Peptides against a protein of PDB entry 5ZK1. Designs and how they scored, part 3

Target 1, 52 residues: chain A of PDB entry 5ZK1
Amino acid sequence: KREVRLMKNREAARECRRKKKEYVKCLENRVAVLENQNKTLIEELKALKDLY
Target 2, 52 residues: chain A of PDB entry 5ZK1 as posed
Amino acid sequence: KREVRLMKNREAARESRRKKKEYVKCLENRVAVLENQNKTLIEELKALKDLY

## One batch from the design tools (peptide; aimed at target 1 K19 L27)

Design b1_p9_5_s3 (made by RFdiffusion4, then SolubleMPNN; from b1_p9_5, 5 letters changed)
Fold by OpenDDE base, seed 3:
Structure b1_p9_5_s3 (fold): chain B 52 residues (1-52), chain A 9 residues (1-9)
Amino acid sequence: as target 1 above (52 residues)
Amino acid sequence: KLDEEMKKL
């Protein structure tokens, strides 16, 4: 009984760490896309203001 | 999903 509980806990802890790593990677990719879009929009707005 | 697994640990 004890060994089976320890095995299941180790498996659950591995899966939790895996899902956390995947979630962080998804957020990092979303942040990088939003930062690049924001930079481009600021540069376009600056170029439009420098024309007038 | 992640929060539901963290609550099971």
Scores: peptide ipSAE 0.039, ipTM 0.607, DockQ to the pose 0.092
OpenDDE base, seeds 1, 2, 4, 5: peptide ipSAE 0.034, 0.034, 0.036, 0.035; ipTM 0.578, 0.571, 0.571, 0.570

Design b1_p9_5_s4 (made by RFdiffusion4, then SolubleMPNN; from b1_p9_5, 5 letters changed)
Fold by OpenDDE base, seed 4:
Structure b1_p9_5_s4 (fold): chain B 52 residues (1-52), chain A 9 residues (1-9)
Amino acid sequence: as target 1 above (52 residues)
Amino acid sequence: SLDEEMKKL
């Protein structure tokens, strides 16, 4: 039936959007941690350089 | 998961 194909397409599109949202959130969390670590390492390197 | 790996860093 046409209606069953349209229902399955709507379900697949909802699941695709859910997976994309989860993937983007994991990337945003990864970027935030790496940016904070990089900032800390740069500050530590400056502090060490300013001692000599 | 990726989030669990990031929580260890």
Scores: peptide ipSAE 0.044, ipTM 0.631, DockQ to the pose 0.124
OpenDDE base, seeds 1, 2, 3, 5: peptide ipSAE 0.040, 0.041, 0.041, 0.040; ipTM 0.615, 0.619, 0.615, 0.618

Design b1_p9_6 (made by RFdiffusion4)
Pose (drawn by RFdiffusion4):
Structure b1_p9_6 (pose): chain A 52 residues (1-52), chain P 9 residues (1-9)
Amino acid sequence: as target 2 above (52 residues)
Amino acid sequence: SLPDPPDLS
């Protein structure tokens, strides 16, 4: 039973790594989105201030 | 908000 005990762990480590890389990718994607949103909002604020 | 981390086995 120990052999399977180790097999399931080996399999689980793969999915764990997959979820880890995927999560990191998700974080980076969120950062890029937030950067773009921030640039757009700042530019609009500059335009509204220049409107006065 | 930041994304929640996935549950790891």

Design b1_p9_6_s1 (made by RFdiffusion4, then SolubleMPNN; from b1_p9_6, 4 letters changed)
Fold by OpenDDE base, seed 1:
Order: C-alpha cells, then sequence, then structure tokens
Structure b1_p9_6_s1 (fold): chain B 52 residues (1-52), chain A 9 residues (1-9)
C-alpha cells in the first residue's frame, strides 16, 4: 500500500512540473507577442505624429 | 495573432 502511494505521488509531481512548464512557456509566448504588438503600435503612432 | 490564453494547471 505505501509504495503504490509513493509511486502515484511521484507521477503526479512529474505531471504537475510538466503542466507548470507548459503554462510558463505559454505566458512567455503571450508576453513576446504583446511586446511586439505594443512596439509596432508605438512606432506607427510616432510615424503618424511625424507626418504633422 | 495572440496565442491562446494560458490554461491554469
Amino acid sequence: as target 1 above (52 residues)
Amino acid sequence: ELPAPPVLP
């Protein structure tokens, strides 16, 4: 009984670490896209202001 | 295009 509980806990801990890594990678990708979009919008706003 | 919102673990 104890050994089976320890095996299941090790499996659950591996899966938890995998899911956390995937979640962080998804946040990093979202930040990179938002930073690029923000940069582009700021450059477009500057170019528009430099026309006047 | 924005990547899909992160699903909470």
Scores: peptide ipSAE 0.122, ipTM 0.783, DockQ to the pose 0.220
OpenDDE base, seeds 2, 3, 4, 5: peptide ipSAE 0.106, 0.098, 0.108, 0.094; ipTM 0.774, 0.768, 0.773, 0.765

Design b1_p9_6_s2 (made by RFdiffusion4, then SolubleMPNN; from b1_p9_6, 4 letters changed)
Fold by OpenDDE base, seed 3:
Structure b1_p9_6_s2 (fold): chain B 52 residues (1-52), chain A 9 residues (1-9)
Amino acid sequence: as target 1 above (52 residues)
Amino acid sequence: PLPPPPVLP
């Protein structure tokens, strides 16, 4: 029936939006970690250059 | 298909 196809499409669309949101959150967390590591390494390199 | 979640280094 048409109704069963529409129900399955609504379920698949909800799951697709959920998985996309989780994937974006994983990328945002990775960017935040890499930005913090990069900042720390730049600060350490400055501190080492100020010692010599 | 969505790509697998990125592994952190």
Scores: peptide ipSAE 0.033, ipTM 0.610, DockQ to the pose 0.171
OpenDDE base, seeds 1, 2, 4, 5: peptide ipSAE 0.024, 0.032, 0.029, 0.023; ipTM 0.599, 0.619, 0.630, 0.566

Design b1_p9_6_s3 (made by RFdiffusion4, then SolubleMPNN; from b1_p9_6, 4 letters changed)
Fold by OpenDDE base, seed 3:
Structure b1_p9_6_s3 (fold): chain B 52 residues (1-52), chain A 9 residues (1-9)
Amino acid sequence: as target 1 above (52 residues)
Amino acid sequence: ALPAPPVLP
């Protein structure tokens, strides 16, 4: 009985760490995309403002 | 939200 509880806890701990790593990687990728899009939009807005 | 850690026995 004790060994089965320790095995299940080790499995749950591995899965928690996996899901946390995947979530952080998803946020890092989303931030990088949004930062690039934001830079492009600011450059486009500057170019439009310099025409008028 | 981030996944909660496993409850330790």
Scores: peptide ipSAE 0.049, ipTM 0.641, DockQ to the pose 0.130
OpenDDE base, seeds 1, 2, 4, 5: peptide ipSAE 0.030, 0.031, 0.025, 0.028; ipTM 0.617, 0.645, 0.587, 0.616

Design b1_p9_6_s4 (made by RFdiffusion4, then SolubleMPNN; from b1_p9_6, 4 letters changed)
Fold by OpenDDE base, seed 3:
Structure b1_p9_6_s4 (fold): chain B 52 residues (1-52), chain A 9 residues (1-9)
Amino acid sequence: as target 1 above (52 residues)
Amino acid sequence: PLPAPPVLP
């Protein structure tokens, strides 16, 4: 019984670490997209202000 | 939507 509980805990810990890595990768990708969009919008706003 | 943070074991 004890060995089965320790096996299940090691499996749960591996899965938790996998999900954490996937979550961080999703955040990094979202930050990169938002930073690029923000840069483009700032450049467009600057170009629009320089026309008036 | 972003995925929820992982729950610790």
Scores: peptide ipSAE 0.032, ipTM 0.594, DockQ to the pose 0.556
OpenDDE base, seeds 1, 2, 4, 5: peptide ipSAE 0.022, 0.029, 0.023, 0.022; ipTM 0.564, 0.600, 0.552, 0.590

Design b1_p9_7 (made by RFdiffusion4)
Pose (drawn by RFdiffusion4):
Structure b1_p9_7 (pose): chain A 52 residues (1-52), chain P 9 residues (1-9)
Amino acid sequence: as target 2 above (52 residues)
Amino acid sequence: PLPPPPTLP
């Protein structure tokens, strides 16, 4: 039973790593999105201020 | 908001 106990752990470590990397990719992607949104909002604020 | 971390096996 211990052999399977170790087998399931080995398998679980793979999925854990997959979810880890995927999560990091997600975080970076969210950063890039937030950066683009921020640049667009700032530019629009500059345009509205110049409107006065 | 930040995305929540996934539940690990």

Design b1_p9_7_s1 (made by RFdiffusion4, then SolubleMPNN; from b1_p9_7 with T7V)
Fold by OpenDDE base, seed 3:
Structure b1_p9_7_s1 (fold): chain B 52 residues (1-52), chain A 9 residues (1-9)
Amino acid sequence: as target 1 above (52 residues)
Amino acid sequence: PLPPPPVLP
């Protein structure tokens, strides 16, 4: 029936939006970690250059 | 298909 196809499409669309949101959150967390590591390494390199 | 979640280094 048409109704069963529409129900399955609504379920698949909800799951697709959920998985996309989780994937974006994983990328945002990775960017935040890499930005913090990069900042720390730049600060350490400055501190080492100020010692010599 | 969505790509697998990125592994952190």
Scores: peptide ipSAE 0.033, ipTM 0.610, DockQ to the pose 0.165
OpenDDE base, seeds 1, 2, 4, 5: peptide ipSAE 0.024, 0.032, 0.029, 0.023; ipTM 0.599, 0.619, 0.630, 0.566

Design b1_p9_7_s2 (made by RFdiffusion4, then SolubleMPNN; from b1_p9_7 with P1A T7V)
Fold by OpenDDE base, seed 2:
Structure b1_p9_7_s2 (fold): chain B 52 residues (1-52), chain A 9 residues (1-9)
Amino acid sequence: as target 1 above (52 residues)
Amino acid sequence: ALPPPPVLP
């Protein structure tokens, strides 16, 4: 009984760490894309303002 | 909930 509970806990802890790593990577990629889009839009707005 | 993957422009 004890060994089976320890095995299941180790498996659940590995899966929890995997899901957390995937979640952080997804957020980091989203931040990088949004920061690049926002930078591009600010540069385009500046270029348009400098033409008029 | 996991966020959706970023959409590229």
Scores: peptide ipSAE 0.034, ipTM 0.672, DockQ to the pose 0.091
OpenDDE base, seeds 1, 3, 4, 5: peptide ipSAE 0.030, 0.033, 0.029, 0.025; ipTM 0.625, 0.617, 0.601, 0.599

Design b1_p9_8 (made by RFdiffusion4; failed a check: a repeat of another design)
Pose (drawn by RFdiffusion4):
Structure b1_p9_8 (pose): chain A 52 residues (1-52), chain P 9 residues (1-9)
Amino acid sequence: as target 2 above (52 residues)
Amino acid sequence: PLPPPPTLP
């Protein structure tokens, strides 16, 4: 039974790594989106201030 | 908000 006990752990480590890399990719993507949103909002604020 | 981390097996 120990052999399977180790097998399931080996399999689980793969999915764990997959979820880890996927999560990091997600975080980076969120960062890039937030950077673009921030730049657009700042530019619009500059335009509205120049409007006065 | 940041995305929550996945539950690892």

Design b1_p9_8_s1 (made by RFdiffusion4, then SolubleMPNN; from b1_p9_8 with T7V; failed a check: a repeat of another design)
Amino acid sequence: PLPPPPVLP

Design b1_p9_8_s2 (made by RFdiffusion4, then SolubleMPNN; from b1_p9_8, 3 letters changed)
Fold by OpenDDE base, seed 3:
Structure b1_p9_8_s2 (fold): chain B 52 residues (1-52), chain A 9 residues (1-9)
Amino acid sequence: as target 1 above (52 residues)
Amino acid sequence: ALPAPPVLP
């Protein structure tokens, strides 16, 4: 009985760490995309403002 | 939200 509880806890701990790593990687990728899009939009807005 | 850690026995 004790060994089965320790095995299940080790499995749950591995899965928690996996899901946390995947979530952080998803946020890092989303931030990088949004930062690039934001830079492009600011450059486009500057170019439009310099025409008028 | 981030996944909660496993409850330790």
Scores: peptide ipSAE 0.049, ipTM 0.641, DockQ to the pose 0.126
OpenDDE base, seeds 1, 2, 4, 5: peptide ipSAE 0.030, 0.031, 0.025, 0.028; ipTM 0.617, 0.645, 0.587, 0.616

Design b1_p9_8_s3 (made by RFdiffusion4, then SolubleMPNN; from b1_p9_8 with P4A T7V)
Fold by OpenDDE base, seed 3:
Structure b1_p9_8_s3 (fold): chain B 52 residues (1-52), chain A 9 residues (1-9)
Amino acid sequence: as target 1 above (52 residues)
Amino acid sequence: PLPAPPVLP
């Protein structure tokens, strides 16, 4: 019984670490997209202000 | 939507 509980805990810990890595990768990708969009919008706003 | 943070074991 004890060995089965320790096996299940090691499996749960591996899965938790996998999900954490996937979550961080999703955040990094979202930050990169938002930073690029923000840069483009700032450049467009600057170009629009320089026309008036 | 972003995925929820992982729950610790």
Scores: peptide ipSAE 0.032, ipTM 0.594, DockQ to the pose 0.529
OpenDDE base, seeds 1, 2, 4, 5: peptide ipSAE 0.022, 0.029, 0.023, 0.022; ipTM 0.564, 0.600, 0.552, 0.590

Design b1_p9_8_s4 (made by RFdiffusion4, then SolubleMPNN; from b1_p9_8 with P1A T7V)
Fold by OpenDDE base, seed 2:
Structure b1_p9_8_s4 (fold): chain B 52 residues (1-52), chain A 9 residues (1-9)
Amino acid sequence: as target 1 above (52 residues)
Amino acid sequence: ALPPPPVLP
């Protein structure tokens, strides 16, 4: 009984760490894309303002 | 909930 509970806990802890790593990577990629889009839009707005 | 993957422009 004890060994089976320890095995299941180790498996659940590995899966929890995997899901957390995937979640952080997804957020980091989203931040990088949004920061690049926002930078591009600010540069385009500046270029348009400098033409008029 | 996991966020959706970023959409590229």
Scores: peptide ipSAE 0.034, ipTM 0.672, DockQ to the pose 0.090
OpenDDE base, seeds 1, 3, 4, 5: peptide ipSAE 0.030, 0.033, 0.029, 0.025; ipTM 0.625, 0.617, 0.601, 0.599

## One batch from the design tools (peptide; aimed at target 1 Y23 N29 R30 V33)

Design b1_p10_1 (made by RFdiffusion4; failed a check: too like the target's own chain)
Pose (drawn by RFdiffusion4):
Structure b1_p10_1 (pose): chain A 52 residues (1-52), chain P 10 residues (1-10)
Amino acid sequence: as target 2 above (52 residues)
Amino acid sequence: LIEELKKLNE
């Protein structure tokens, strides 16, 4: 039973790594999106201030 | 959390 006990752990470590890298990718993607949104909002604020 | 981050990015 211990052999399977270790086998399930080995399999679980793979999925854990997959979710880890995927999560990091998700965080970076979110960051890029937030950067683009921030640049667009700042530019629009500059344009509205220049409107006065 | 991964699903939520993906939705937020859409």

Design b1_p10_1_s1 (made by RFdiffusion4, then SolubleMPNN; from b1_p10_1, 3 letters changed)
Fold by OpenDDE base, seed 3:
Structure b1_p10_1_s1 (fold): chain B 52 residues (1-52), chain A 10 residues (1-10)
Amino acid sequence: as target 1 above (52 residues)
Amino acid sequence: KIEELKKEIE
């Protein structure tokens, strides 16, 4: 009984770390896309402003 | 869930 509980706890801790790493990677990708889109929109707005 | 969130951002 104790060994099975320790095994399940180790598996749950590995899965928690895996999910956290995947979530951080998803946020990093989202930030990179949004930063690139924001940069492009700022450059387009600047180019539009420099035409007036 | 996490894979769905990756596809919605791309």
Scores: peptide ipSAE 0.031, ipTM 0.551, DockQ to the pose 0.604
OpenDDE base, seeds 1, 2, 4, 5: peptide ipSAE 0.028, 0.028, 0.029, 0.028; ipTM 0.524, 0.525, 0.533, 0.528

Design b1_p10_1_s2 (made by RFdiffusion4, then SolubleMPNN; from b1_p10_1, 3 letters changed)
Fold by OpenDDE base, seed 4:
Structure b1_p10_1_s2 (fold): chain B 52 residues (1-52), chain A 10 residues (1-10)
Amino acid sequence: as target 1 above (52 residues)
Amino acid sequence: EIEELKKEIE
């Protein structure tokens, strides 16, 4: 019985680490997209300001 | 959930 509980705990800990890695990768992708969009919008606003 | 959030960002 103890060995089966330790095995299930190791499996649950592997799954928790997998889900955390996927969540961090999703946040990193979101940050990269938002940073690129923000950069483009700032460049467009500068180009518009330089016309006036 | 996490798979749906990936699709909303693409």
Scores: peptide ipSAE 0.030, ipTM 0.525, DockQ to the pose 0.607
OpenDDE base, seeds 1, 2, 3, 5: peptide ipSAE 0.022, 0.029, 0.029, 0.029; ipTM 0.542, 0.524, 0.531, 0.526

Design b1_p10_1_s3 (made by RFdiffusion4, then SolubleMPNN; from b1_p10_1, 4 letters changed)
Fold by OpenDDE base, seed 3:
Structure b1_p10_1_s3 (fold): chain B 52 residues (1-52), chain A 10 residues (1-10)
Amino acid sequence: as target 1 above (52 residues)
Amino acid sequence: EIEKLKKEIE
């Protein structure tokens, strides 16, 4: 009984770390896309403003 | 849930 509980706890801890790593990677990718889109939109707005 | 967030970024 104790060994099975320790095994399940180790598996749950590995899965929690895996999910956290995947979530962070997803946020990093989202931030990179949004930063690039925002940069492009700011450059387009600047170019439009420099035409007036 | 994490797979949904990956698909919303593509």
Scores: peptide ipSAE 0.034, ipTM 0.569, DockQ to the pose 0.646
OpenDDE base, seeds 1, 2, 4, 5: peptide ipSAE 0.033, 0.033, 0.032, 0.033; ipTM 0.555, 0.554, 0.552, 0.553

Design b1_p10_1_s4 (made by RFdiffusion4, then SolubleMPNN; from b1_p10_1, 5 letters changed)
Fold by OpenDDE base, seed 3:
Structure b1_p10_1_s4 (fold): chain B 52 residues (1-52), chain A 10 residues (1-10)
Amino acid sequence: as target 1 above (52 residues)
Amino acid sequence: MIEELKEEIK
């Protein structure tokens, strides 16, 4: 009984760390896309403001 | 995703 509980806890802890790493990578990719879009929109707004 | 991580900690 004890060894099976320790095995299941080790498996759950590995899966939790895997899911956390995948979630962080998804957030990092989303931040990079949003930062690039925001930079482009700020550059377009500056170019429009410099025309008037 | 976050809710599954919270449930694995309880």
Scores: peptide ipSAE 0.033, ipTM 0.530, DockQ to the pose 0.057
OpenDDE base, seeds 1, 2, 4, 5: peptide ipSAE 0.033, 0.031, 0.030, 0.026; ipTM 0.520, 0.524, 0.512, 0.526

Design b1_p10_2 (made by RFdiffusion4)
Pose (drawn by RFdiffusion4):
Structure b1_p10_2 (pose): chain A 52 residues (1-52), chain P 10 residues (1-10)
Amino acid sequence: as target 2 above (52 residues)
Amino acid sequence: EEIAHLKELN
């Protein structure tokens, strides 16, 4: 039974790594989105201030 | 769940 005990752990480590990398890619994507949103909002604030 | 939430936000 120990052999399977180690087999399931080996299989689980793969999925864990997959979810790890996928999560990191998600975080980076979120960062890029937030950067674009921030640039757009700042530009619009500049335009509205220039409006006065 | 955290990955799904990050994907929904993006």

Design b1_p10_2_s1 (made by RFdiffusion4, then SolubleMPNN; from b1_p10_2, 6 letters changed)
Fold by OpenDDE base, seed 4:
Structure b1_p10_2_s1 (fold): chain B 52 residues (1-52), chain A 10 residues (1-10)
Amino acid sequence: as target 1 above (52 residues)
Amino acid sequence: DEIEKLKKEV
């Protein structure tokens, strides 16, 4: 039936949007951690340079 | 790039 195909397409589209949102959130968290680590390493390098 | 700047200043 056409209605069953349209229902399955709507379910697949909801699941695709859910997976995309989870993937973006994982990338955002990884970027935030890497940016914080990079900032800390830059501050440590500045502090070491100011000793010489 | 701030790391590349720091490397050029040493």
Scores: peptide ipSAE 0.039, ipTM 0.575, DockQ to the pose 0.030
OpenDDE base, seeds 1, 2, 3, 5: peptide ipSAE 0.036, 0.037, 0.037, 0.034; ipTM 0.595, 0.589, 0.533, 0.576

Design b1_p10_2_s2 (made by RFdiffusion4, then SolubleMPNN; from b1_p10_2, 6 letters changed)
Fold by OpenDDE base, seed 3:
Structure b1_p10_2_s2 (fold): chain B 52 residues (1-52), chain A 10 residues (1-10)
Amino acid sequence: as target 1 above (52 residues)
Amino acid sequence: DEIEKLKKEI
């Protein structure tokens, strides 16, 4: 039936949007951690350089 | 499967 195909398409589109949002959130968290680690390492390297 | 497809599109 056409209605069953439209329902399945709406469900698949909702699931695709959900998974995309979860993946983006995982990347955003990973980027935030890496940016913070990189900032800390740059600050430590600067502090070490300012001692010599 | 779909997450691994999204990883290939980025």
Scores: peptide ipSAE 0.028, ipTM 0.542, DockQ to the pose 0.125
OpenDDE base, seeds 1, 2, 4, 5: peptide ipSAE 0.021, 0.020, 0.021, 0.020; ipTM 0.569, 0.583, 0.578, 0.565

Design b1_p10_2_s3 (made by RFdiffusion4, then SolubleMPNN; from b1_p10_2, 6 letters changed)
Fold by OpenDDE base, seed 3:
Structure b1_p10_2_s3 (fold): chain B 52 residues (1-52), chain A 10 residues (1-10)
Amino acid sequence: as target 1 above (52 residues)
Amino acid sequence: SEIEKLKKEV
């Protein structure tokens, strides 16, 4: 019985670490997309200001 | 999962 509880805890801890890694990767991708979009919008706004 | 949805939206 104790060994089975320790195995289940090890599995739950592996799954928790997996989910955390996948969540961080999702946030990193979202930040990279938003930073690129923000950069593009700032460059477009500069180009528009240089026309007037 | 919710994380898999968020990965498809980015």
Scores: peptide ipSAE 0.068, ipTM 0.573, DockQ to the pose 0.576
OpenDDE base, seeds 1, 2, 4, 5: peptide ipSAE 0.060, 0.062, 0.061, 0.064; ipTM 0.572, 0.562, 0.571, 0.568

Design b1_p10_2_s4 (made by RFdiffusion4, then SolubleMPNN; from b1_p10_2, 4 letters changed)
Fold by OpenDDE base, seed 3:
Structure b1_p10_2_s4 (fold): chain B 52 residues (1-52), chain A 10 residues (1-10)
Amino acid sequence: as target 1 above (52 residues)
Amino acid sequence: EEIEKLKEEI
């Protein structure tokens, strides 16, 4: 009984760390895409303002 | 499930 509980706890802790790493990677990718889109939109808005 | 949905939205 104790060994099975320790095994399940180790598996749950590995899965929690895996999910957290995947979530952080997803957020990092989303931030990189949004920062690039925002940079492009700011550059386009600047170019439009420099035409007037 | 929620993490995979967030990966599909990017």
Scores: peptide ipSAE 0.026, ipTM 0.541, DockQ to the pose 0.597
OpenDDE base, seeds 1, 2, 4, 5: peptide ipSAE 0.018, 0.023, 0.023, 0.022; ipTM 0.515, 0.534, 0.532, 0.511

Design b1_p10_3 (made by RFdiffusion4)
Pose (drawn by RFdiffusion4):
Structure b1_p10_3 (pose): chain A 52 residues (1-52), chain P 10 residues (1-10)
Amino acid sequence: as target 2 above (52 residues)
Amino acid sequence: FEPLPFAPPP
C-alpha cells in the first residue's frame, strides 16, 4: 500500500506544479492588464484636465 | 476595459 501511497503523491506533485505555473502566468497577465488600464486612465485624466 | 483573468491558487 505504501507504493501507491507514494505514487499518488508523485502524481499530485505534477498537477501542483501545473497549477503553480499557471497561477504565475495569471498573475503576470493581470499585471499587464492593470498596467494598460492605468496608462489609459491617466491619459484620459490628462485630457480632461487640459479640457479646462 | 479589459477584465482581469482569474485562476485559483494551487

Design b1_p10_3_s1 (made by RFdiffusion4, then SolubleMPNN; from b1_p10_3 with F1M A7M)
Fold by OpenDDE base, seed 2:
Structure b1_p10_3_s1 (fold): chain B 52 residues (1-52), chain A 10 residues (1-10)
Amino acid sequence: as target 1 above (52 residues)
Amino acid sequence: MEPLPFMPPP
């Protein structure tokens, strides 16, 4: 009984670390996309303001 | 525009 509980805990801890790594990678990719979109929108807004 | 990557919190 104790060894089975320790095995299940080790598996759950591996899965928790995997999910956390995937979530951080998703956030990093989302930040990179938003930063690039924000830069483009700021450049477009500047070009439009420089016309008036 | 590329679709933003979505993942629910762990």
Scores: peptide ipSAE 0.078, ipTM 0.700, DockQ to the pose 0.803
OpenDDE base, seeds 1, 3, 4, 5: peptide ipSAE 0.070, 0.077, 0.074, 0.068; ipTM 0.692, 0.696, 0.693, 0.681

Design b1_p10_3_s2 (made by RFdiffusion4, then SolubleMPNN; from b1_p10_3, 3 letters changed)
Fold by OpenDDE base, seed 1:
Structure b1_p10_3_s2 (fold): chain B 52 residues (1-52), chain A 10 residues (1-10)
Amino acid sequence: as target 1 above (52 residues)
Amino acid sequence: MEPLPFVEPP
């Protein structure tokens, strides 16, 4: 009984670390896309303001 | 990729 519980805990801990890594990577990619979109929109807004 | 919504800087 104890060894089976320890095995299941090790498997659950591996899967938890995998899911956390994938979640962080998803957030990093989302931040990079938002930062690039924000930069582009700020540059476009500046170019429009510099015409007046 | 679908465009994400614009977020105003603080």
Scores: peptide ipSAE 0.043, ipTM 0.685, DockQ to the pose 0.118
OpenDDE base, seeds 2, 3, 4, 5: peptide ipSAE 0.040, 0.038, 0.035, 0.036; ipTM 0.679, 0.621, 0.658, 0.647

Design b1_p10_3_s3 (made by RFdiffusion4, then SolubleMPNN; from b1_p10_3, 4 letters changed)
Fold by OpenDDE base, seed 1:
Structure b1_p10_3_s3 (fold): chain B 52 residues (1-52), chain A 10 residues (1-10)
Amino acid sequence: as target 1 above (52 residues)
Amino acid sequence: MKPLPYMPPP
């Protein structure tokens, strides 16, 4: 009984770490996209203001 | 965990 519980816990812990790594990577990619879009929009707004 | 909304690459 104890060994089977420890095995299942180790498997669940591996899967939890995998899902956490994938979630962090998804957040990092989203941050990079949003930062690039924000930079572009700020540059476009600056260029528009420099015309008037 | 709900998937984050898909954001296309720039």
Scores: peptide ipSAE 0.050, ipTM 0.642, DockQ to the pose 0.115
OpenDDE base, seeds 2, 3, 4, 5: peptide ipSAE 0.046, 0.045, 0.048, 0.033; ipTM 0.633, 0.629, 0.627, 0.605

Design b1_p10_3_s4 (made by RFdiffusion4, then SolubleMPNN; from b1_p10_3, 3 letters changed)
Fold by OpenDDE base, seed 5:
Structure b1_p10_3_s4 (fold): chain B 52 residues (1-52), chain A 10 residues (1-10)
Amino acid sequence: as target 1 above (52 residues)
Amino acid sequence: MEPLPYMPPP
């Protein structure tokens, strides 16, 4: 009984670490896309403001 | 515009 509980805990801990790594990577990618989009929109807004 | 990456639930 104890060994089976320890195996299941090790598997759950591996999956928890995997999911956390994937989540952080997804956040980093989302931040990079949003920062690039925000930069482009700010540049477009400046260019439009300089025309008027 | 690139699509936003899919965010898995925490």
Scores: peptide ipSAE 0.055, ipTM 0.646, DockQ to the pose 0.767
OpenDDE base, seeds 1, 2, 3, 4: peptide ipSAE 0.042, 0.034, 0.054, 0.050; ipTM 0.650, 0.623, 0.655, 0.627

Design b1_p10_4 (made by RFdiffusion4)
Pose (drawn by RFdiffusion4):
Structure b1_p10_4 (pose): chain A 52 residues (1-52), chain P 10 residues (1-10)
Amino acid sequence: as target 2 above (52 residues)
Amino acid sequence: EIEELKKLNE
């Protein structure tokens, strides 16, 4: 039973790594999105201030 | 958490 005990752990480490990389990618994507949103909002604020 | 991050990015 120990051999399977180690086999399930080996399999679980793969999925764990997959979720880890995927999660990092998700964080970097979120960052890029937030950067673009921030640049757009700042530009619009500049335009509205120039409107006065 | 991954699904939530994906939804937020959409």

Design b1_p10_4_s1 (made by RFdiffusion4, then SolubleMPNN; from b1_p10_4 with L8E N9I)
Fold by OpenDDE base, seed 4:
Structure b1_p10_4_s1 (fold): chain B 52 residues (1-52), chain A 10 residues (1-10)
Amino acid sequence: as target 1 above (52 residues)
Amino acid sequence: EIEELKKEIE
């Protein structure tokens, strides 16, 4: 019985680490997209300001 | 959930 509980705990800990890695990768992708969009919008606003 | 959030960002 103890060995089966330790095995299930190791499996649950592997799954928790997998889900955390996927969540961090999703946040990193979101940050990269938002940073690129923000950069483009700032460049467009500068180009518009330089016309006036 | 996490798979749906990936699709909303693409």
Scores: peptide ipSAE 0.030, ipTM 0.525, DockQ to the pose 0.576
OpenDDE base, seeds 1, 2, 3, 5: peptide ipSAE 0.022, 0.029, 0.029, 0.029; ipTM 0.542, 0.524, 0.531, 0.526

